# Designs tried in a protein design run: peptides against a protein of PDB entry 3WG5. Part 256

Target 1, 218 residues: chain A of PDB entry 3WG5
Amino acid sequence: LAKNIVYVAQIKGQITSYTYDQFDRYITIAEQDNAEAIIIELDTPGGRADAMMNIVQRIQQSKIPVIIYVYPPGASAASAGTYIALGSHLIAMAPGTSIGACRPILGYSQNGSIIEAPPKITNYFIAYIKSLAQESGRNATIAEEFITKDLSLTPEEALKYGVIEVVARDINELLKKSNGMKTKIPVNGRYVTLNFTNVEVRYLAPSFKDKLISYITD
Target 2, 218 residues: chain A of PDB entry 3WG5 as posed
Amino acid sequence: LAKNIVYVAQIKGQITSYTYDQFDRYITIAEQDNAEAIIIELDTPGGRADAMMNIVQRIQQSKIPVIIYVYPPGASAASAGTYIALGSHLIAMAPGTSIGACRPILGYSQNGSIIEAPPAITNYFIAYIKSLAQESGRNATIAEEFITKDLSLTPEEALKYGVIEVVARDINELLKKSNGMKTKIPVNGRYVTLNFTNVEVRYLAPSFKDKLISYITD

## One batch from the design tools (peptide; made by RFdiffusion4, then SolubleMPNN)

Design b2_p25_8_s4 (from b2_p25_8, 15 letters changed)
Fold by OpenDDE base, seed 1:
Parts: structure tokens; C-alpha cells; sequence
Structure b2_p25_8_s4 (fold): chain B 218 residues (1-218), chain C 218 residues (1-218), chain A 25 residues (1-25)
């Protein structure tokens, strides 16, 4: 009986164009092997909005479910990471992680002070993040507050408020808890019920190029 | 008689945080040597807005005049490059170069199509570019049209419309034509008259790090 | 092809993010 495959890959650091390439590569591998799903272990402080939007689009166009897992303990899906999560088929968080703090900024000045985004940009991303939440049936009010209040949530709070779907300590618990759940957004136009019975977990290693870029951007 | 020093440095490629570091390094060297000015040979298709704004601020805080020179022939100060130029003490262009095309975008989609910036972002950068033009006594209407019409100008047009100050074929002609001109913005709170009589031109080479980064981002 | 201005970075306005930014300089 063909074992259902679940891929697991790690994405850590700032969201950049290279991060998009990582997402694209990992999802493509999982698609080619007709995996049941791919789990992306995400740990990010944020990054570029363009890369973030491209990543969201790549996830939404995936032929298989993409699960964003904020992992390990101590990790965060901050800023751009929250948008990516909200654009995914399922969000999980490990205990001791965080999600939110989505206020857009233009960058940092020489003295390290925040260059504030104009209200117009802030309003755009309010609309965008609310759209992601609404499309995924997640809490759009809290999504807005991730920006307007720079709100950050624990996994327990995020679950309680309907921002995420699963709190899990590890991959095994994640698979167990998400088994039988429906994706929060469609896969190829259909909501998919996750089947994690009798699965083989395959870990995707970062490419040499991925490691080098992470080293340069860290 | 202490020869007046003019530094010349090249900045080529996308505007990024590394480009800021190049600007900062080059200007700092020229400041430390009490140079009469630094000329930055700029060739850029554009880049990041945050880096651009930091570069503008770094130029405006310079202890010496910073001249942006769109060079060589075939080069452009496109998008972010236009903002940088408009934020500088003097703008020069070589024949066969261009300036403008300042429409902000969020990035490129997977298919290579432009992800349009929302009107709110566009309006912010309209206000910003107009501010740069107004502060420098340059044509604010054309500056706005660089965004609203995605306008691009030749050196001759840019000079005619009061966007730039000098058209020059090379560094020698630039020095000759800009000699005795007043900076378009203050240096340490004062408008400076450029003195390019009896100057020594010193070329700053990119660091090994600068070369490596340019190679990676190209 | 003019590369448009990418206006927006998402960064944490936290002291930690600021420190990391400053340390990279």
C-alpha cells in the first residue's frame, strides 16, 4: 500500500526573495512526489513584503496542503511570518512560540529608529491581512489588530481566538492533531481533509545555496 | 597649497541595504579627508525604498557635497535612483543616460508581472518625491510625473525641465561645468559653492565585500 | 526594466530587531 508521504522542511530567518525560492523548491518537491502535505517549520522575525506576498501566492497555488508550523519552542512567525501563516492551509504552533506583530515599517534609520510606514501603507496591509483571514475562515478582527495594536499572541491565545488550528509540541503530535482536519483554504479549488494515517515523514534539507544565503543574511 | 580633493566612486546595481553601506563608506572616507566633494557614479534600475530613504538621509547629513552622476552612457538613475539623485546636492547626467520611472511597486509575481502598489503607497511616494524636489529647488511637477506617468527623461530634457543641474560627458567636464555652482540643498545647514579649481581626483574602489555582494545580487 | 521601489519591509519594531540591525553594520 503506497505510504502517504509528508514532507517537513525548515525555513528560518528573514523573509526575502531567497526565502521565496526555498518555499518554491520545497513545495515543488512535495508536489512532484504527490505528498499528502508539506509541513514548513517556520521561524522568522519578518522581512520583505514583496517576498511575503509571493510566498502566500505560491502556497495558495500549491497542488498539496501546506502546513505552516511555528517551530521550535522560542520561534516566532512575526510580521511577514504571520501573513504567510494566514495564507496557508493550516497553521500550527509549538508551545513557547509567538505569532503577530504585523505593523508594516519602511525600515530602520541610521540610529536604529523605525521609519514608520505611512497610514496609507498600513491601511493596505490591514485590508490584505483581513482578506487572508477571511478567506481562510480565521479571525479577521485579530488579524487587523496584529497591525493596529501590533498584537502578539501565544499559541494558546491564537488557538482560542481562531487564528490558528493546532498547538503541537512536535511533528508527531501535529500529525495526530491535524489528522482529519479540513484545510482552511482550497487545494486546487477544493477543501481537502488531511489524512495522516500511516504516513512516512521525509525531511527536506536546505540546499547548499540555501545555507550560504542564510549565513549571509543572518 | 593643499590640493582640493574630489572623490569619485561607483555604485551600480539594485538599491539594497548593501548599497547603503557603500554610500556610507564612500561618503565617510571623503568626509574624513575633508574633500571638496564626492561624485557618485550611479547606475541603477531601482531597488528597495527603505534603503533608498536611508541613502537620501545619509546624503543630506553629509559634511561635504555629494554629487550624483548618472554614468556611464547607457546608465540610468531609474526609480530609487531618481529619489537618491533628487536628495543630493547636485545631479549630473552623461549623454545617453536616463532618469525617472519612479512608480512604486510591491514586487513581481511568479509570472513576472508587476504587483502594483496600492494608491495609498503611490500617494506617499508622490508626496515624498515632491518634497525632495521642493527642498532642492527642482521641478516638483515633473517629480510627481515620474510616478504618475512613469515618466523617463533624457539628460537634455531633465536639464531643460529643471530636474538636474549638469549634463557632462565625463568627470572632467562635470568638474568644469559644476565649478562655482551652489549646492541645491544645504551642507551642514549652508548652501555651498563648489570649488573645483586645482582639484585632485581620487577614485575609490569597491571593497572586496562590495564586489562579492554585487556579484551575488546581479 | 525599471525595478520599482519596493516600499515595505516587515520588521519587528522590537529592541531585539533594532539591535540585530545595528550589529550587522
Amino acid sequence: as target 1 above (218 residues)
Amino acid sequence: as target 1 above (218 residues)
Amino acid sequence: MSIGIEPISFALGTEEARKKFLEKR
Scores: peptide ipSAE 0.038, ipTM 0.394, DockQ to the pose 0.703; fails the geometry check
Fold by OpenDDE base, seed 3:
Structure b2_p25_8_s4 (fold): chain B 218 residues (1-218), chain C 218 residues (1-218), chain A 25 residues (1-25)
Amino acid sequence: as target 1 above (218 residues)
Amino acid sequence: as target 1 above (218 residues)
Amino acid sequence: MSIGIEPISFALGTEEARKKFLEKR
């Protein structure tokens, strides 16, 4: 009996156009093989809004469930990472990780100080992040506070407040806990019940290009 | 008599954080050697707003005049490149180049369509680009139209409308024509008269890192 | 320190830019 496959891939670092390429590549591979799901191990301090929005759109267009897993311990889904997570089919976090801090900025000055976004931009992203939360049935009030209070949460807090769905120590625990859960957004127009019974886990390695970019951007 | 030095460096491609690093490195080298000026040969289709704003700030903080030269023929200072130019001490363009098309976007969709910026963001950048033009004594109405009409100009038009200061075929003609001109913004609090009599031209090569990034991003 | 979201990009909305974007996909 051909075992159902779950793909696992890692995305680490700043959210950029290259990060979009990674998401697109990984999801495409998983789609081609009709995987039960793809789990993205995410560790990001944030990044670019355009890349973030494109990634969210790519996830929402996926033919299979995309699970964002903030992993390993010490990792974060900060800023852009939170938006991506909120746009995904399921969010998991490992103990010792964080999510939030979503206040938009225009950049950094030469001295490293933040260039603040004007209220007009901030309000745009408040509306955007709330929409992601609402569409996924997650806590839209907390989503707003990720911006307005620059709030950062632990996995336990995020679970408690209904921001995320799973706290898991590793992939095996994630698969176990998420088995039988419904996706928080539709897959091809339907909410899917995850089936992780007797799955084969396949890890996707970064491409040569991914490795090179990581070397330069880290 | 120690000849006054003018540095020339090339910046090509998308405006990113790496482009900022290039600007910073090049300007720093020229500052250290107390150069009369640095000329940046610019060819860009645009890029990131944060990087652009940082670059503008770095130029404005320069201890020496920074001249933006849209070069070679066929090059452009498009979008972010226009902002950078308007923030500089002097703008030159080679025949057969272009400047403008400054309408902000949030990014591209998966199908390659533009994600439009909301009016609130567009208005912010209208105010910003007009401020750059006003501070430099350049045509603020045209600067606005670079956004509102997505206007693109030839060197001759840009000169005619008071957007740029020089049309020059090469570095030698640029030096000749700009000799005796005042910077359009202050250098260390003073408007400087450029002196390109008996200067030594020194070309700065891209670093190994610059070459590697260019290879990946092109 | 978490990197904030840059809300804006600048690019030409030309067919050439579109093609280049699609070719990278």
Scores: peptide ipSAE 0.025, ipTM 0.297, DockQ to the pose 0.706; fails the geometry check
Fold by OpenDDE base, seed 2:
Order: structure tokens, then C-alpha cells, then sequence
Structure b2_p25_8_s4 (fold): chain B 218 residues (1-218), chain C 218 residues (1-218), chain A 25 residues (1-25)
């Protein structure tokens, strides 16, 4: 029996292999408890493409809906965060957040300048981000422009353009607004209608390891 | 109205950007004609990972079921071909074919020796191939071993282990055996029951460009 | 902070692919 439970967890910082471990752990806990959904409060400036792609796959394999919530105000789903969001079952943003700026780079030079990715890599990620948008029924044109124009959107713009599904100030408003929405991608091969009627919200705390890594990377 | 049409096309050789173009073209034609499915007769020794991943995405975005058929006898879905197969709606193999050998490499040295991929890359592809297997309800343990043990399987073994769905000698036997099967991944968010009752088989020929590139790459 | 691209350009090859590579040289 599906428990009327919604998990909420926070992922903040750069997208790395450790971030994958966090996603995997949080989603696994929620799956094991047969939660209605898990909401991931995401705040990231970007990170590694490999970790990002693994996270997207992990989300797509989830037995429960995974909602990416760009939160709190002032947060971003920048670069890798946008890809992750576009790979999820539902995207929400708080007012004062941003999404986009997805141009891939090879890294930074010694002076901190961006080393540009070759066109072949840029084109790969254009195709990839467009596929995520198309698979989720979101705006693939804007997804491409996140790369080609280094476009960043406000929540209001992202909603208007059909990049995201919800603008919400907090978890309660998010649950209210998303209640009855269909997931943008399937869960176990089916589009799920979210049911947040009489749900218990359970917050997942970061593990000791999560806290330690956050402390080191900050 | 779904036309009782099944398209059949051949893709042979190394997986490259051109191979992506072939997949895209063939699937698009079949989609436009509202075909019941497209069967891709695949024979590949492997190829580029970027092209492979794009092909997998294109298959997953298909509006119709895409059946990967390792054909003819003596053919293989080696390396990149295995990933593509695992990303498809149904896998079939002819007797005397093979699947597997999926260990990633950086390339070949001047003397033809393999340049091994670093562990981080190998681990990435392990995660990736396992995800494809899990998403399609296929054997993820064997999928991992395609990399870690450089495992190759016969059609009989692959069927036995739940890697593939059908062993068939020809298109007619394939259609007969797969009739009534459910796709291993969704089509437009739904698992489709294949209906090959009273179907017309239409063969797609390679384009002039396809022929030219095949000629150059051979 | 832009997505750090790890080289996605990996080859997935077999001995048959190796032979073909050598034949083109």
C-alpha cells in the first residue's frame, strides 16, 4: 500500500560523484518506504557532467516520483542542475531562484578563464538536453538555448515557457499546486498522478558523510 | 489509425555519427507512417560512445516500438551494439550471432593495442549499461559482466539469462514470436503490446549517403 | 559554474574493430 508520505531532502553545492551518492541514498529511502514522492530541494551552481548523467539515470529509474524543487529563494539549478531538473518527474521553483546556463566547458585555466568545449561536445549536450526536454514534454527550444545562448530563466519565465511545472514559495504550496498533476516522465512505465491528499511530510537529514563533504567543499 | 505496417531496415558497421543519422532517418520514416514497429537488423563490432548514447536516446524517444534484431547469422551486436540493444523496446537475435563485449576503451595505439579507459570511465559505463538493463527489465548483472568480464553471449544464453526477448531465424519467425509481447520500455509513456497480426513488411533501403559512407568506412 | 565535461568521446570497440582500424592504416 502506498503510504501517504512525501520525503523532502536537500542537495546543495557542486554536482559530483558524492552528489550522486546523495541522490541514490535519498531516493532509495523513499522507495523503500513506498512514499508518494520525494522532493529534492536543489541548489547548485553546476558540476561534473558524468555525475549529472548518472543522477539523471538514477532519477529515471526511481520507483517513485522525484520532484526537483529549486529552493530556497536565491538558489539556482544552474548548468548541471538544469539537466537534472529536466530529467525529473516534476520541476518546481521558488520565487527568486534561477534555472539554465547549461553550456558545457572543459574546465578552467590557471587564471580561472573558461576552457571552451569543442563543438562536438557542445553539440552532444545540446542533443542530450533536448532529449530530456522532449521526453518530459518540456520546451526543447528553450532547453537548447540554455546552451547556445547561455540562457538563464526566472521561475515565472520558466513556467511561462513550459520548462517547469510549478512555482511555489514553500513545500506546502508545492504540494497543493502539484496535487493531481501527472508526472512529466513515467514511473515504472506509467505516468503517475500525484496524490498529496493527507500526506505526511518527512524530512531526510544529510548523512554524516554528506555533512563532512559539504563542509570540505564549501 | 495505426497502420498494420512493420518497417525493416539494416544498420551495419561501426557506430558513428553517421549511424545516428541512419537510426534517426529510419525511425522517423516509420513514425511518420504510423507503423506498428520498426525492426533494425543490426550488425556492428562497436564504435563511438557518444554516437551510441545519442542512438539510445533517439530510440527511447521513438513514437513507435524499435526492435533491435541482431542479424544475419554471423553478425554481432558487439560493444556499442549491446548498449543500443539494451536501450530498445525489444531485442531479438538470429542463431549464430553474438552480443556483449562492452568494455570501454580510449582507443587504439599505433601498434593496434588497446588503450585502456581509466577506472572512472569504466565505472561510468557500468552504471550506464546497468541502468539500461534495469529500465528495460533485463538482466543487469549480465549487463555489468559485459564490461567487467568482457562477456559475450550466444542468442540461447542471452535469452536464458533474460538479456534478450526472442531468438528468431528470420523476420517472419521474429514477427510470429514477438506478436503479443509487451515492449520492454515504454512508447510515449506506455508499454505497448506488439500486434503483428496481418502486417505488411516494408523494407527501407539505405540512402545514397548511407551507401557512400558504408563504402568509405569499409 | 559550467558543467565540467569529462571526455564523453570514448570508443567502445572489439578485436574486430581493432583489425579494421589496422587495415585502414
Amino acid sequence: as target 1 above (218 residues)
Amino acid sequence: as target 1 above (218 residues)
Amino acid sequence: MSIGIEPISFALGTEEARKKFLEKR
Scores: peptide ipSAE 0.031, ipTM 0.283, DockQ to the pose 0.160; fails the geometry check
Fold by OpenDDE base, seed 4:
Structure b2_p25_8_s4 (fold): chain B 218 residues (1-218), chain C 218 residues (1-218), chain A 25 residues (1-25)
Amino acid sequence: as target 1 above (218 residues)
Amino acid sequence: as target 1 above (218 residues)
Amino acid sequence: MSIGIEPISFALGTEEARKKFLEKR
């Protein structure tokens, strides 16, 4: 019986429009191969809100399940990364990772201080993050607190509070634990039951462009 | 005979990941309606390179022709806007607009001075912009000079040098002049001959989200 | 203004163009 393909790709660094390109490329490849799913190993301190929203939309438009996996240990889905995760079909985290801290900022001042977003913007993102949580059946209260309290959670806490679906040490454990789970948002209008019983894992490497941009943004 | 639909939407301001969202939304709507084309009225001083690259990719993946129209008079497709234009199926400009000035920068210093991009980055974007020009059969030499000389062109110059395809005062003239033109890049692998002989123009308004983000980014 | 959670934004744009754009508003 032909093995279903699961793609795995890494996205690391700040969430930018380039990060969107990476998501788009990776998801597109996986879609073209009619993959069972794509797992994105995510490690981000945050980034641009606009890029984040685009990434969320791209994930939501995916023809296949997109699993956000905060990996490896020490990685985070901070700020924009949390929104992306909440917008995805499944969230997994490795032990020793974090998620949250989603308070929007306008940027950094010359002295390195945070320029706070006005209440109107903050409230917009509160509504937005809550909508992502609600649509995915995840904890909207905690999602709000990711902004209002700049809350950060461990994988265990995030799982406990219903923010994420899986804690896994590696890809194999992730596949094992997520096997038979329904996606938290629909794929092509349907909630998909993941089938990882007979899969081939295929790793996607960053393109030369991806490497270059990562090098430039690092 | 059923009128073919041409969508028109405005994108104004800095090129950001939100701008990508706008492009994506507008193009998606037009794709869903099997529009003959979408015209994007573009006015931008530039923006993020990553967002720009995503927008270019989204345009290239469009199922319908995307026409970049630098409009109204006084508008520009500066920097990132030029890349987007060069990545599109057709470029039009209104009289009194400009295109070019594509030198990459890292940002602005505390004193407002430009932080220059290192040569490695500059060379990357030179290669990139040349590729866009070459792929679209546009002037790659001028495209390079948009960076190396920070060159800006008038519509008449841009047309003369083969950077753009149309100079038009308004949408009606644009439709008239571009009627029968082939797209400069393929749509679904094929160069499309535009047919604007019997079209209905449909304007897309910015979403509430678009308005809000524009308000925030302004 | 990009609502950045971390804006390392390589800006492709001239300050002059940005100023002009902002001044026209």
Scores: peptide ipSAE 0.057, ipTM 0.320, DockQ to the pose 0.145; fails the geometry check

## One batch from the design tools (peptide; made by RFdiffusion4, then SolubleMPNN)

Design b2_p26_1_s1 (from b2_p26_1, 14 letters changed)
Fold by OpenDDE base, seed 2:
Structure b2_p26_1_s1 (fold): chain B 218 residues (1-218), chain C 218 residues (1-218), chain A 26 residues (1-26)
Amino acid sequence: as target 1 above (218 residues)
Amino acid sequence: as target 1 above (218 residues)
Amino acid sequence: APSLEPITFAAGTAEAAAKLKEKLQS
């Protein structure tokens, strides 16, 4: 039986192998405590494609619902963050956040210009992001345009176009609005109806290692 | 007039944006002092393709010859390191080192298995590594096989097959053997004949930032 | 295993991700 516990954890910064470790740790803690869900407060400008794909897989393998919440105001789920969101059981955004800009790149040149990915790579990620959107019952056309047009959306637009499920100002509003929603992807082979009635909210703090790495990467 | 100075700097570990900063810093110092060359002692298992491509560009834009030296014994120029080497003005290897294993990957799965890159990405890097080899007058067939066969070579094999220019036990032997060699790529539009007669060897120490990052990444 | 990770999404994120993976592998 799932406990009336919802975990909340923050993941901020670049998507990397460390970010994967954070996701894995957070989800594992929530799984072990048989939580109703975990909410990941995500603020990322993007990151590595490999780490992103691993994070998506870890979310998809979760024994509990994983909610991506683009938070706080001013945050973004840019680039890799959009893929992670689209791979999750539910997406929420705070007002004043953004999602999209998913064009794969090879990196930045010395002058700060983008090194474009070859069309073959771009096409791979178009197929991948469309798959994530389709599997989650989200707008696959917009998901493609996140790459092809480098589209970025507001929470209101993302909700309107069926990219996300919730616009919420804070955790309490998120819990309230998402209560009774079905997960957009299965949990252990089943679509779960979220139950956030009388839940205990538990915040997971970043580990010392998490803090150290964040301090050095910022 | 180039001074009779050769800089030596060490770059060890993963190829990342930080590694780019190291290359840039080291080459800039050597350029500013109008050095005869800089030798980068490279020991890397690989890393990011973006950072690698930026490093290659930075080397190609160098105002002085950049020699990649796979050193010390036991070191490797694996994966991204091979690309960097092939993009440089001269490659040297110490006995007991290796070069190759250039297959691009998307990353590692949760279980540590390799996530293979799609054929489209692999083909991009085949073209790229062949270009580096061709432009430097090195063995493009072997460069391709570094990817397609995941080939790794000893210094002796790499020299024999025309992948590298020098096998040297130490900096002194490297300077001695490379003296009078032409750079494999142009420096400021000209192939340079290396002059290591009566040179002062100056070692560039890692910055505090370099040490801190290495300490955290190891 | 050779770790050539060709693909990043955001330039600043690729760089920061590289820095972070570097930091994690250390």
Scores: peptide ipSAE 0.024, ipTM 0.329, DockQ to the pose 0.343; fails the geometry check
Fold by OpenDDE base, seed 5:
Structure b2_p26_1_s1 (fold): chain B 218 residues (1-218), chain C 218 residues (1-218), chain A 26 residues (1-26)
Amino acid sequence: as target 1 above (218 residues)
Amino acid sequence: as target 1 above (218 residues)
Amino acid sequence: APSLEPITFAAGTAEAAAKLKEKLQS
């Protein structure tokens, strides 16, 4: 019996248009192989809102479950990373990671000070992040506070408050804990029950282009 | 008598955080040498608004006049490039270039369609671009229409409407035409009269890093 | 198409821009 395949890929660094291409490539490979799911190991300080929105849309259009896993310990799904996570079929975090700090900004001044986003922009992203939380059955109040209070949460807090679904130390624990869970958003119009019994884990390496861009942008 | 120095540097491609570093480096070199001015040959389709705002701020903090020159023929100061130009001490364009098309967008969908910015964001950038135009004594009505009508102008139109100060075919013509002009915004709190009599032109090459990033991002 | 991409997010983009700047200046 052909073992069900779970793909694992890493996305690290700033969320950019290139990060979109990484997501698209990884998800496409997993879709072509009819994988049971793809797990994206995410470590990001944040990035561009446009790229983030495109990534969320790409995840929502996936033919397979996309699991965001904040990994390894010390990693974060900060800012744009939180939106991506909230747009995914399942969120997991490793111990010692963080999620949140979603306040939109226009950029940084020369002295490194934040250029604040106008209230109009902030309110747009409040509405957007709340919609992602609501659509996924996650805590929309906390999602708003990720912006309004610049809130960051531990994995244990995020699980407790219903922001995420799994705390796991590694891929094996993630597969074990998420087995039998329903996706928080639909896949091809249906909520899928994850079946991680008798799975083969396949790692997707970054392309040469992926490595080159990460080397330059990190 | 030590000849007054004018620096010329090129910035081509998308406006990113890296583009900010290029501007900062180029302006810093010219400041250290007490140059009469720096001319930035700009060719951009646009880019990030955060980087754009930081670049504008860096230009406004310059100890020397920063001249934006849309060059060569076929180049554009599109979108973010228009904001940068409007934030500068003097704008020049070569024949066959364009300026404008400043409508903010959130990004592109998977199919390449534009994700429209919410009215709140659009209105913010309308206010911002109008402020840049007003502060520099340039046409604020046209600056608004760069957004509201997605207007693009030829050099001749831009000059006619008071968006730019100079149409020039090359650096020599630019220096000749802009000689004796006052900066449109202050330098160190004063409007400077440009003195391009008996100047030495020095070209700043992109750093190895500049070349590497442009090669990857373009 | 001319893209003005106005919005970034605070925490990571500063640090990453700073890191990028540091890496670009080194």
Scores: peptide ipSAE 0.043, ipTM 0.311, DockQ to the pose 0.537; fails the geometry check
Fold by OpenDDE base, seed 3:
Parts: sequence; structure tokens; C-alpha cells
Structure b2_p26_1_s1 (fold): chain B 218 residues (1-218), chain C 218 residues (1-218), chain A 26 residues (1-26)
Amino acid sequence: as target 1 above (218 residues)
Amino acid sequence: as target 1 above (218 residues)
Amino acid sequence: APSLEPITFAAGTAEAAAKLKEKLQS
């Protein structure tokens, strides 16, 4: 019997290989307990494309729904965070958050200027982000524009354009609004209807390793 | 019953989040088939520290032994590759390969010069690489020197100093030499004795995604 | 060999680099 449990975990900072470890750990814990879902409170300026792709894959392989919640107010799912969100079973945003700005870069020059990615890389990520949008039934045109126009959206815009599914102020409102929604991608090959009726909210704390790596990468 | 199968997969190029996906995919396939082990033919100049840490964690979570094989001749487990190797159940190297040069860097300047990592980052990775060595019963002093002296070793030196377990020219010699060895870290909480008696070698090809990402990142 | 610096994304990496720089300077 699925436990009426929803896990909540926070992932903050740059998307790195460590961020993948956090996703993997958190999802694994929630899978082991047969949780109804896990909510990842995401606040990221972006990070590594490779780590992002792994995170997306790990989310897609999840045995339970993974909800990306751009939270708290002032947070962003910027760059890599947008891809992660688009790869998830449900996207929620708090008021005062943002999503988008997905243009690939090679890095920063000595003067702090962006080193642009060559067209081949940019075009790859355009195709990739569009695929995530298409697979999830989200706005693929806007997903492309997150790259081509470096577009950033408010929660209200993202909802309006069909990029995200929920605008919620807190976990309780998120659970209330998402209750009865179908996942935007399959869980174990099936679209799942979320059941947040009488759920226990269980917060996952960062491991000591999580804290240490966050401390080092922050 | 464990199938008398050993998987062999190649991971070549920079350690990225995509490289994690490759590790995860390959290990998962081998786990599903209850393989005796998976051998990863590793040839990397290094890459991302975060991706590396995730790969190490994924290896440590493997339900089967993961053997890192620095192959072919001319290959390296440089930088991030060394950490991955040190995090694995067994390290092998082919003659004419190298391991080490693990100094963290922030990147490259406009003039192509290395941007040094601050001491706090360097010290973190010193502690991390030493922990990998200690946990695996490998030479922690040399592991530290991979960073502090940017040390690189030949297979013979690495074997002599207790960094690696096997020097082998090919997969057949690797299987022969590693047969009956104990894993340097636990598999499912137990040190496993490798049994390569009458095994089928099964090569895993890169997925289309693997090929595409390798093509983009090369 | 061109060290293929890992592909990053603009908004996040800049902010993270800035935050890292701030934490390194504080």
C-alpha cells in the first residue's frame, strides 16, 4: 500500500554532479518508502549541462512522481533548472520566482564575459529542451525561446503559456492545487493521478555530505 | 543465480553529467542482468568535479562490482578519472596509460592559463580523495599527492604504490588477473571475491544519446 | 588537448560564480 507520504527536499545552488547525488538520494528515499510523491524545492541559477541531463534522466526513471517546486519567493529555476523542471512530472512555482534563461555557454572569460557556445551545442540544447517540452505536453515554442531569446518567465506567464502546471505560495497550497492532477510524464510507464488527500509531509534534511558540498560550492 | 557475464563498456572523453548518465546506464544494465561485474574502459583527461562525485557515488551504490580499466594504451584516468577509479571496486590499467593529476581548477583564463582553485576547494578535494583511498584501502598519501604535487603515475608505479590492483594488456588478461581478488570496497555491504571463471564477455555499445552527447562534448 | 570546459548555462553559472566569488571574498 502506498503510504500517504509526500517527501519535501530542498536543492539550492548550482546544478552540479553533487546536485545529481542529492536528487538521486532524495528520490531513492521516497521510492523506498513508496511515497505518493517527492517535492523538490528548487532554487538554482543553473549549472552544468551534463549534471542537468543526468538529473532529468533520474527524474524520468523515478518510481514515484517528482514535483519540481521553484521555491521560496525570490528563487529561480534558471538555466539548467528549467531543463530539470521540464523533465519532471509536475512543475510548480511560488509567486516571485522565475524560470528560463537557458542559453548554453562554454564558460566565462578572464574578464567575466560569457564565452558563447558554438551553434552546434546551442542547436543540440534547443532540440533537447524542445523534446522535454513535447514529451511532457508543455510549450515547446517557449522552451526553445528560453534558449534562442534567453527568455525568463514569471510563474503567471509560465502557467499562462503552458510551461508549468501550478502556482502555489507554499507546500500546502501546492498539495491542494496539484491534488488530482495527472503527471505530465509517465511514472513506470503510466500517467499517474496525484493523490494528496490526507498526506503526511516529510521533510528530508540535507545529509552532512550535502551540507558540506553545498558549503564548498556556494 | 548470478549469470557468468561480465559487461564491458567504454567511457571516453571528459567527465560530465553525461558521463554520469553513461555510468548509470551501464551499471543499471549490468545490475539487471546480475552480472558478475562491469568493466568500464576509461579514457578521460578529466572534467567536472561534481559529475565525478556523482559517478563515485553511483559506483559505490552499485549492486555489482564496478571495475575501472584505464584502457587502451595511451589512455588516462586523469584528474576526475583518478577520483572515479579510487571510488571503484577495482582499478586496472593497461601498459602505457596514466593516472593522477588531480589538482582542482576553476577553469581557464582568456590566455589559456589555469585559474587556480582557492585553498578551501583544494583542501576539500584533498580530504575527499584521501577518503576514497582510505575507504578502498589504497595509498592515501599518493592520493593526496595527485593534488598537492599534481602527480601522475604509470601503471607500474600505481601498482607499486598501492593505488591500483591490476596491470593488464587486455580484457582477457584483466579477467585472468582479477579472478579471485576481493573488491576494494563493499558491494551491498560485503567485500566480494570476483569470479571470472568461464564468464561471457558482453560489450555494451553507447546509446544513440551517448554518441550524440560525446559528439557534442568533444 | 582542449580541456572541454564543461558546458554550463548562462544564468545559473554566472550567478553561482558570482556567489562563489562573493563567498571567497568574504
Scores: peptide ipSAE 0.027, ipTM 0.263, DockQ to the pose 0.203; fails the geometry check
Fold by OpenDDE base, seed 1:
Structure b2_p26_1_s1 (fold): chain B 218 residues (1-218), chain C 218 residues (1-218), chain A 26 residues (1-26)
Amino acid sequence: as target 1 above (218 residues)
Amino acid sequence: as target 1 above (218 residues)
Amino acid sequence: APSLEPITFAAGTAEAAAKLKEKLQS
């Protein structure tokens, strides 16, 4: 029986326009092969809001399910990473990871202090993150608190509060636990039931460009 | 006879991850409709190198010709915009526009002075921009000088030096002049001869998100 | 690692510059 393919790729570091390219490249490859899904192993401290919003849009336009997996242990989907996760078809987290801390900032002062975003910007991102949560059937109240309280959650808390769908130690456990789950957002206008019973896992390596840009941005 | 479609969209402002999303969205729409081409009216002072590199990659992955049109008069394809143009299937410029000024910088100091990129970064972008020029059959020496001399060119100079393919006042003149031209890079592995004899021009409007992010980034 | 809060366009430039500066000094 022709094995369904699940792609796995890694995105690490700051969310930038380059991170968008990584998402686009990885999703495009998986789309071309009509993969059952792509799993993005995400580890990010956050990054640019514009890049984040674009990544979310690219995920939402995916012809296949995009699973955000906060991995490995010690990784985070912090700040922009949380928005990306909330914009995805399924969120998983490994034990020892975190999600949240979504307060927008204008940057850092010379002394390293945060330059706070004006209320107008903060309120915009509150509305945006709540929208992502609502559209995905996730906890919009907690999504708001990721900004208003700069809340960060463990995988256990995130699962408990209905922010994420899966806690998994590795890809195999993720596939096992997510098998038969419905996507939290539509794929091509339909909620898809994930089928990971007879899948081949294919790892997508970073391109040379990916490695170089990650080297420059880290 | 079913009219071939040419899409026209605008990208204005700083090159960011959001700009990548605009490119991706616009190109995707045009790809879905099997358009003859998409024309991107570009006006940018530059922006992030990572975003730029991603946009270039997205253009190069396009299933249809992507024409960068530096437009309107007074617009520029400055810095990152030049790289994007050099990565495209055809470059056009309106009279009174500019291209070049590609020297990488690390940012701005508190006093607004440029923080220079170290030689390692500068040399990387020299190699990169030369590669784009060479791959597209454009002037790689001038492409290098866009960095080393921070050179900026008029449309007339850019055409003369073989940086761009067309000088056009408007979309109609662009279509007329580019009709029968071969793409400077492959489309799906083949150099395409543009056919603009019986085309319908369709304008792609910015999404609400596009408008909002442009408003935030300006 | 300082959690990079969603950095608006303006902020990302300064931080990217700072990190790039740090990486170039290492």
Scores: peptide ipSAE 0.036, ipTM 0.246, DockQ to the pose 0.089; fails the geometry check

